# Peptides against a protein of PDB entry 5Z08, part 274

Target 1, 168 residues: chain A of PDB entry 5Z08
Amino acid sequence: RQKDEWAKKTSSLMKQLDWFIGEHLGAMLAAEELGGPVVGELMEIDPDDLSAGFNAHGKLKKATSQPDLDRRQRRIDDIWGPQDEQGQAHKRKRGADEALAASAEMRDLIEQLMNKLVEAGGDNSATYVEIPRESAAARFLVRSKVAMFHPNDARRLRLVDFGRDLDD
Target 2, 222 residues: chain B of PDB entry 5Z08
Amino acid sequence: GLPRLIDAIEEASKIPAKRRQTPIKPTIEKLTTHLYTHGASPDSLLRLADLLTLRNHLDQASLAAITRNLYPSSTVSDEVVLRFIGALGHGQLKPTLALQALFLRWLVMVYHLLENPGVLGQVYGVLFDLLDTAAIRPQLCHLLALVTRRKHVRPFRIQAILTLSRQTGGDPNLTGLLRVFKNYYPEIIVGDATKGRASAFKHPDPQWRQHLDEIQQRRSEA

## One batch from the design tools (peptide; made by RFdiffusion4, then SolubleMPNN)

Design b2_p25_8_s1 (from b2_p25_8, 14 letters changed)
Fold by OpenDDE base, seed 2:
Structure b2_p25_8_s1 (fold): chain B 168 residues (1-168), chain C 222 residues (1-222), chain A 25 residues (1-25)
Amino acid sequence: as target 1 above (168 residues)
Amino acid sequence: as target 2 above (222 residues)
Amino acid sequence: YAEKLRMLEEIYLRLLHAAGYFAQP
């Protein structure tokens, strides 16, 4: 009974995390990779905003400073704006693909970090995951204090040991 | 009434100070006077929390004045608490560290009025991870001292405090928090980190507490 | 199972907070 409740809660939380990564975080990570704002500097980045590109200062080109109130109206205007439907569709698709790629990278990295920590059996030296590059996903996990870089090797990440108890 | 004052300030907060037709300072003074006299209902607290935590065109002095007079007339909801927690840390959209310190101080002073004190225990990790921010550390350690339970005292957090204590030359607030941890696990080896001067985590403003108690008593008589 | 749940809770809350979604229902 108790194990079943823990399993259910774990499954529910995993689904919530996957949803959050896919619906929100992936687009923000993709924007950071493209030279946009650092994750957390904007409340939400739509995949469609990724298609607009960023200026040399990391600001959205079309982000007119109009406050959050008309986000729905901006979304409508950006969807229906007179620009060539084919060009807009290609840009939207590219932005969506970049957000999906960033989401997949983040999910995979979290899974690897968790698995490596469990497999290490308490050996801290064995908890490191090797990353191919310093991605926006990797940097965000470190800024969020979910993961830590190896002191001497920025290609190695480990999960913070949240699970260890003093009674264990 | 209070809702109308909040409405006026919300509208003014959307406009840069140089473009406002009417100075907002008199309205802020009316708001703070009302809050001092009557306190804020749960609904008003939520609206004020949004004004304090979301980026807007209000000046820092006005935001600080509202925070210093943010007396709850009843309880504090989880939603209000989470607004203030969400405003903590570094970022362009977040309030200044000085204002964040005032929010943490406020949470300490109203802790006994939380509808669900357990909400702070659920977000304990988020709070704990901010200990490296020197500007908010004193108030943060005080809040953590109130919130900490046995389940929060973990090896990685003990090590984090010890490391940060060494890096800061033995901050008294960190020493105080480590003593709280040791109360739950007396066997924790803290070395020299607990031998130094520790903060006593006394109430930050006795006059504010007295005035809060007076506001709360009026509710019980009504 | 309890350990995995604790890890996921800590990860999820930190990511939400760092991304600015903590106060959104």
Scores: peptide ipSAE 0.660, ipTM 0.878, DockQ to the pose 0.784
Fold by OpenDDE base, seed 5:
Structure b2_p25_8_s1 (fold): chain B 168 residues (1-168), chain C 222 residues (1-222), chain A 25 residues (1-25)
Amino acid sequence: as target 1 above (168 residues)
Amino acid sequence: as target 2 above (222 residues)
Amino acid sequence: YAEKLRMLEEIYLRLLHAAGYFAQP
């Protein structure tokens, strides 16, 4: 009975986490990857807001006509093309695709981190996941105090050992 | 009444100070006077928590004045507590660290009035992870000292306190919190980290406590 | 299962708080 209750609670919480990642966190992570605000600095990033691009300070570019678009702005403009209706649709689609990609990356990374911690059996050296790059997802996990980088290797990430008990 | 004062402040909070037709300070003074005299009901506390924790155009002095006079006339709901917890940390949408310290101090002073003290235990990890923020650490350690139970004392948290204690040169608040941990697990190897000066976590404002007790007594007579 | 649940709870609450959704209605 207790085991079944724990299994049910675990399943419910996993669904809630997956929903949160997909509906909220993915878009914020995508915005950070695209040079937008750091996750948690803007509460509501609509995928449509992702399409508008971000200034050098991570603020949503209001369509202000001002010409001195800094080099980061050119990369965003080069990535997002002309502001015609077709360009806006392409931008919206790209923003949605980036949010989905960021959501998938975060889910996968959490799963890998949890699995490695369980598999390591108490060996801290075996708890590290290798990451191909420092992603917004990886940075956010570290800022959230969920994970830690290896002190000497930023390509190695481990979960904080929340599960270990002193009574074990 | 208090609801009308809150309505006026909520409307003013949507407008930048330079664009307001009337100064908000007289309304804030009326609010703080009312709070000092009568306290805030659970419903009023929730509305005030939103004003204090959500980004708006209220000035820091007004927000601090409201927080210093935020006497509950009854209990404090989980929702009110969670508003204040959600306001903690770094970020552009977060209140200033000075205001966050006042919120943590408030939570310490009203801890005995929480409808469910267990709510702070559920969010213990969120609170604990903010210990590296020096500006809120004294009040945070005091709150954690009240909230800590055996289930919260984990190896990774012990190591985190020990590491942070070394990095800070033995912050007395961290030493105090580590002593609380050791009360649950006397076998914890803390080394020299507990031998230093520790905070006693005394009530931060005895006059505020006395005034709160007077407000709470009036409720029991009504 | 208990360990996995504890890990998920800690992960979820930290992510919610860091993202600013912890106390949002």
Scores: peptide ipSAE 0.659, ipTM 0.878, DockQ to the pose 0.825
Fold by OpenDDE base, seed 3:
Structure b2_p25_8_s1 (fold): chain B 168 residues (1-168), chain C 222 residues (1-222), chain A 25 residues (1-25)
Amino acid sequence: as target 1 above (168 residues)
Amino acid sequence: as target 2 above (222 residues)
Amino acid sequence: YAEKLRMLEEIYLRLLHAAGYFAQP
């Protein structure tokens, strides 16, 4: 009975996490990879600023600060929405593809990190996942305090040991 | 009434101070006077939490004045709590660290009025991860001392506090939090980190508490 | 199972908070 409830909760939470990654986080990660704002630092990315591209210093070109906060999240979605002209369609398709790629990378990385922690059986040296590059996904996991880099090797990432209990 | 005052402030918050037709200060003073006299209903608290936590054109002095007078006339909902938790941390869209410290202080002072105190326990990890932010650490440790249960005392958190305690030269607030952890697990080896001066986590503002009690009593008589 | 659930809860809440979605319904 309790095991079944835990299984259901786990499944539900996994679905919620997957949804969050796919619907929100993937696009923000893709924007960071493209030289946009760091995930979580700028909520107010005007889609028009993302479409205008980032300067060589990673600063968004000045869009006029209209205060309508609720419209801005929809606007990030609108940056990724269909525009009629072929060139805009290509940019949007590329953006959508980058968001999908970032979402997939984040999901895979979380899964690998969790699996390695479980497999290590308490050996901290065996908990590290090798990452091919320092991606926006990897950096975000570290900033979020979900993961940490190896002190001597930025290509090695491990999950914070959230699961270990003193009663275990 | 209070809703009309909030309406006026919400509208003013959308406009830069230099472009406002009327000064907002008189309306803020009316709001804070009303809050001091009557407190805020659950619905008003939610609206005020949005004004305090969302980026707008209100000045820091006005936001601080509202926060200092944010007396609940009733209970505090989970939604209100989560607004304040969402406003914590670093970022251009987040309130200043000074204002965040006031929010944490407020949560400490109204903790007994939460509809569901368990909500803070659910977001314990988010709160705990902010301990490295020196500007909010005193109030954060006090809140964590209230919220901590046996299930939150985990090896990685013990290690994190010990490490941070060493890095800070033994912050009394961290020492106080470690003592709370040790109350749940007496066997925890904290070494010299607990031998230092610890915060007692006393109520931050006895006058504010007394005034809150007066407001809460009036509601029970109505 | 309990361990996995705890891990997921901690991951999810941290990601939500860091991304600024924590207080959005």
Scores: peptide ipSAE 0.658, ipTM 0.877, DockQ to the pose 0.791
Fold by OpenDDE base, seed 1:
Structure b2_p25_8_s1 (fold): chain B 168 residues (1-168), chain C 222 residues (1-222), chain A 25 residues (1-25)
Amino acid sequence: as target 1 above (168 residues)
Amino acid sequence: as target 2 above (222 residues)
Amino acid sequence: YAEKLRMLEEIYLRLLHAAGYFAQP
């Protein structure tokens, strides 16, 4: 009975976490990767807003044709193509794809971090996941105090040991 | 009444100070006077919590004045608590750390009026992770001292306090919190970290408490 | 099972708070 209740609660919470990552966090992570605002510093970013791009200050570009866009902005504009209807559709699709990719990366990273912690059996040296890059997802996990980098290697990430109890 | 004052402040909060037709200060003074005299109902508390925690065009002095006079006339809902918790930490959309410290102080002072004190226990991890923020640490440690139960005392948190205590040169508030942990697990080895001065977590404002009690008493007689 | 649930709770709440969704209705 108690095990079944814990299993149900765990399943429910996993669904909530997956929903949160997919519906909200993924777009924000994608925005950060694209040179937008740091996750948690701005209001909710619609995946459609990703298509508009960000200025040098991380603010959403309103469609106004201001010419003095910095080199980084030109590269974003070059990546996003001409502002015709087809170009806007391609931009929206790319923004959605980036949000999906960021969501998948975050889910995978959380899963790997949890699995490594469980598998380590109390050996802290075995709890680290190797990350290919310092992604927005990895940085956000650290800022959120969910994970920590290895003190000598920023490519190694571990979950904070939330599970260990003194009564265990 | 209080709702009309809140309405006026909500509308003013949407407009930059330089673009307001009327100064907001007189309305803030009326609000704070009303709050001091009568307190705030649960509904009014929620509206005021939104004004205090959401980014708007109100000045810091006005926000601080409202917070200092935020006497509940009744209970404090989970929703109100969560508004204040959500406002904690670093971020461009979050209130200043000075205002966050006032919110934490407020939560300490109204802790006995929470509809569900367990709500703070549920968000314990969020609160605990903010201990590295020096500006809010004193009030945060006091709140955590009230909220901490056996289930919150975990190895990673003990280690985190010990590490932070070393880094801060033995902050008395951290030492105080560690003593609270030791009350649940006497076997915790804290070494030299507990030999220092610890905060006693006394009530931060006895006059405020007395005035709150007077407001609460009037409710029970009505 | 209890450990996994505790881990997920801690992860979820921290992510929500850091993302600014903690007090959003």
Scores: peptide ipSAE 0.659, ipTM 0.878, DockQ to the pose 0.825

Design b2_p25_8_s2 (from b2_p25_8, 13 letters changed)
Fold by OpenDDE base, seed 1:
Structure b2_p25_8_s2 (fold): chain B 168 residues (1-168), chain C 222 residues (1-222), chain A 25 residues (1-25)
Amino acid sequence: as target 1 above (168 residues)
Amino acid sequence: as target 2 above (222 residues)
Amino acid sequence: YAKKTKMLEEIYLRLLHATGLFAVP
């Protein structure tokens, strides 16, 4: 029973995380890669906004409408509300492709980081994932305090060991 | 009433100060006076939390004045708490670190009025990760000292506090938090980091507490 | 399983907070 409940909760969280990466974080990461704002410095970037490009200051060329108080609540509601399936029809704009690529990179990186931590069995030296480049995804995980670079090698990234207990 | 004052401030918050037809200061003063006298209902608290935590055109002095007078007349909902927690950290969309410190101080002072104190325990990791931000560290350590339970005392967090304590030359707030950790796990080797001066995490404002108690007492009699 | 769940919760909360889309799962 308890194992099944944890399995269900894990599955639910994975789905939520996957959705969050795909619907919100991917576009933000893509914007950062394209020389836009750093993730978390601006309101959510629609993949359509990526096509407008960024100015020399990393701002969208399109007049970002005033951060409407309603947008945060809508976004929170969108994140936690029922996934309306209908929003996926945005045309294969270059911005959508970049957002998809960034989403895939983030998902893969999180998966690798989690797997390495589990496989290491408590050996911190074995927990590092080698990253091909310092991506927006990698930087964001570090800024978010999810991951840490190796102190001597910025190509090595490890997950913060949130799960280790003193009773373990 | 309070809702009408909030309405006026919400509308003014959408407009740059230079483009406002009427000065907002008199309305802010009316709001703060009302809050001081009567406190804020749960609904009003949520609206005020949004005004305080969302980027708008209100000046820092007005936001600070509202925060200093943010007396709950009742309980504090999870949603209100999460608005303040969400506003913490670095970013262009986030309030100033000075205002964030006031929010953390507020959370400490109203901790006993939370509908669900467990909500802070759920977001403990987010709070803990902000300890490197010097401007909010004193109030953050105090809040963490209230929130910390055995389940939060993890090896990586112990190491993080020890490392940060060394880097800061033994910040008394970090020493205080480490002592809280040691209360749950006495066997934690904290070395010389606990031998230093520790914060006692006393109530930040006794006068504010007294006034809050008076406001809360009026609710219990109604 | 419990460890994995807790890990995912901690990851997700941090990502949400860092994006400004903070809520509790």
Scores: peptide ipSAE 0.649, ipTM 0.872, DockQ to the pose 0.630
Fold by OpenDDE base, seed 5:
Structure b2_p25_8_s2 (fold): chain B 168 residues (1-168), chain C 222 residues (1-222), chain A 25 residues (1-25)
Amino acid sequence: as target 1 above (168 residues)
Amino acid sequence: as target 2 above (222 residues)
Amino acid sequence: YAKKTKMLEEIYLRLLHATGLFAVP
């Protein structure tokens, strides 16, 4: 009985998490990967400000007159640019594809991190997941205090041990 | 009496309007007059809930008129509530969205007469999942504002309202519901979604409330 | 199972907090 209740609760939480990642976080992460704002720092992005694009530092480009057709601006414009009929469909599709990819990456990382922590049986050295690249997903997990990089290897990520933090 | 009027309407509801030998409108008017004067008993409420929620051959104007005069003379049972909740949403067999909005408005106005207000808390998820339906959203948000408890305020629901608020350009009813959520969890960062005008969820019909109170007072004196 | 559930809940709450949508007390 208790196992079944925990299983149901786990399943419910997983569905909620998957929904959150798929519908919200994935798009934010995709924007970050494309040179947009860092997730959580620029929540005050006015939809109108999204149209202005972001500089290399993730700050809103001041509406300076010269449309420097920077490749990044093209990608942002390709995702968020004005809906001319044919160009918009391709742009929306690309944005959707990037959001899906980011969602999948985040979901996979969370699953790997959880599985490694369970498998390690208390051995901290065995809790690390190897990441192929420093992604927006990986960085966000660290910023959110969900994960930590290995102190000597930025390609190794581990889940934060919440058991210690909950008892303190 | 009221039961005989309901019997006549139930029989008429089985027959298409074009095939009825007698017009139903006079019987509906008698029913609504009776309801306005005396209210409906719990048993009559259940029968009327079935007439209102089940697909039949009654016209929309008649169904709306019954709903607008659906004064409980006593309490409202869980069964009656569940009939109205079951009638919500999209489907070929479900009442029109306009009628569903009237049902939700009715539930708001009779909330204090529910035998078990907890029944709405049990179906909270069903109600919440209908927030994307624009036609019923105002009344649905009002009902949810009454029903919401701490246990219902979950992260996924907070996020769902925030998303829907953005998608709707800041619907004041959603902003009102978010304020209710924030009362349970002040730490909820509602961001720009709460900067807008929020609905205060005032009683939908003060005259209806006054008339209901008069009907309810007659019961306490009997 | 309980541990996994608690971990998932904590992950979810922290992600929400970091997005600015929910402040974890």
Scores: peptide ipSAE 0.456, ipTM 0.574, DockQ to the pose 0.254; fails the geometry check
Fold by OpenDDE base, seed 4:
Structure b2_p25_8_s2 (fold): chain B 168 residues (1-168), chain C 222 residues (1-222), chain A 25 residues (1-25)
Amino acid sequence: as target 1 above (168 residues)
Amino acid sequence: as target 2 above (222 residues)
Amino acid sequence: YAKKTKMLEEIYLRLLHATGLFAVP
């Protein structure tokens, strides 16, 4: 009975986390990877915002009415931005693909971090996951205090041991 | 009434100060006077929490003045609490650290009026992870001292406080929090970290408490 | 199972808070 309740709660939390990653966090991570704002600096990046691109300061290139977009940036966007509907569709697709990729990376990284912590059996040295690169996902997990880098190796990431009790 | 004052401030908050047709300061003064005299209902508290925590065009002095006069006339809902907790930390959309310190101070002062004090216990980890932010640490440690229960005293948190205490040269607020932890687990070996000066976590504003009690008493008589 | 549940709760809360989409699960 109690095990079943914990299993149900775990499943519910996993679904909620998966939804959150897919619907919100993935786009934010993709924006950071594309030179946009750091995750948490802007509320709710629409995948369509990813297609608009970012300026050198990581600010969203709003298509419409913000007057202070430097005429020079507009010209660059006019030159390098595909002006045609096909080019916009390609940018939208690229933004969606980047959000999906970032979501998948975050899901995988969280899973690996959790699995390594469980497998380590209390050995802190065995809890580290090797990351191929410093991704937006990895940086965000550290900023959010979910994970920590190894003090001597930034390619090694571990989950914070939230589950350890004093009675364990 | 209070709702009309909040309406006016909400509308003004959408407009940069330089583009406002009328100065907002007189309306803020009316609001703070009203809050001081009557307190804020749960509904008004929620609206004010949004004004205080969401990025808008209100100046820091106005936000601080509202926060200093944010007397609940009744209880404080979980939703109001979560607005203030959500506003904590670093970020371009978050309030200044000075304002965050005022929010934490406010939560300490109204802790006994929370509808569900357990909500802070649920978000304990989020609060605890902000201890490295020096500007909010004094008020944060005080809040954590109120919120901490046996279930929150974990090995990684003990080690985190010990490490941070060493890094800060023995912050008395961290020493105070470690003593709270030791009250739940006397067997915790904290070494010399508890031998230093510790904060007593006294009420941050006795006059504010007295005035709050007067406002709350009027509610009980109504 | 209890450990995994607690771990997921703590992860999710921190991610929500760090994104500014803060809620209690």
Scores: peptide ipSAE 0.650, ipTM 0.872, DockQ to the pose 0.617
Fold by OpenDDE base, seed 2:
Structure b2_p25_8_s2 (fold): chain B 168 residues (1-168), chain C 222 residues (1-222), chain A 25 residues (1-25)
Amino acid sequence: as target 1 above (168 residues)
Amino acid sequence: as target 2 above (222 residues)
Amino acid sequence: YAKKTKMLEEIYLRLLHATGLFAVP
């Protein structure tokens, strides 16, 4: 019973995280990669806004007319609300493709980081993932205090060990 | 009433100060006076939390004045708490660190009025990761001292406090937090980090507490 | 499972907080 409850909770969290990455974070990461604002400097970037580009100051050329308050609430509701499975067929605009690529990179990186931590069995030296580049995804994980770079090698990233107990 | 005052401030917050037809200061003063006299309902608290935490055109003095008079007339919802926690940290959309320190101080002072104190325990990691921000560290350590349970005392957090304590030359607030950790695990070897001066985490404002108690008492009689 | 769940919760909360879309799962 308890194992089944944990399995269900894990599955639910994974689905929520995947949805969040795909629907919100991917576009923000893509914007950062394209020379836009750093993730967290804007509440949300629509994939369609990515196609509009950014000015020399990293600001969106198209001002979203919606008040920031309404956007925050809508996005929070979207994150935690019922997932309507019928995702609007986002027209594959260049911006949507970049957001999808960034989403895939972030998902893969989180998965690798988690797997390496589990596989290391307590050996901190074995917990590092080699990253091909310092991507927006990698930088964001570090800024978010989810991951840490190796002190001497910015191509090596490890997950923060949130799960280690004092009794371990 | 309070809702109408909030409406006026919300509308003014959308407009740069130089483009406002009327000064907002008189309306802010009416709001703060009302809050001081009657406190804020849960619905009003949520609206005020949005005004305080979202980027808008309100001046820092007005935001600080509202925060200093943000007396709950009843309970504080999880949603209100999460708005303030969401406003913490670095970023262009985040409130100033000075205002964030006031939010943390407020959370300390209203901790006993939270509908679900466990919500802070759920977001403990987010709070803890902000300890490197010197400007909010005193109030943050105080809040963490209230929130910390045995489940939060982890090896990586112990090491993080020890490292930060060395880097800061033994910040008394970090020493105080480390003592809280040691209360749950007496066997933790903290070395000389606990031998220094530690904060006692006393109530930040006894007068504010007394006034809050008066407002809360009126609710129990109604 | 419990360890994985806790890690996912901590990751998700931090990502939400850093994006300004902060909520509790």
Scores: peptide ipSAE 0.649, ipTM 0.873, DockQ to the pose 0.619

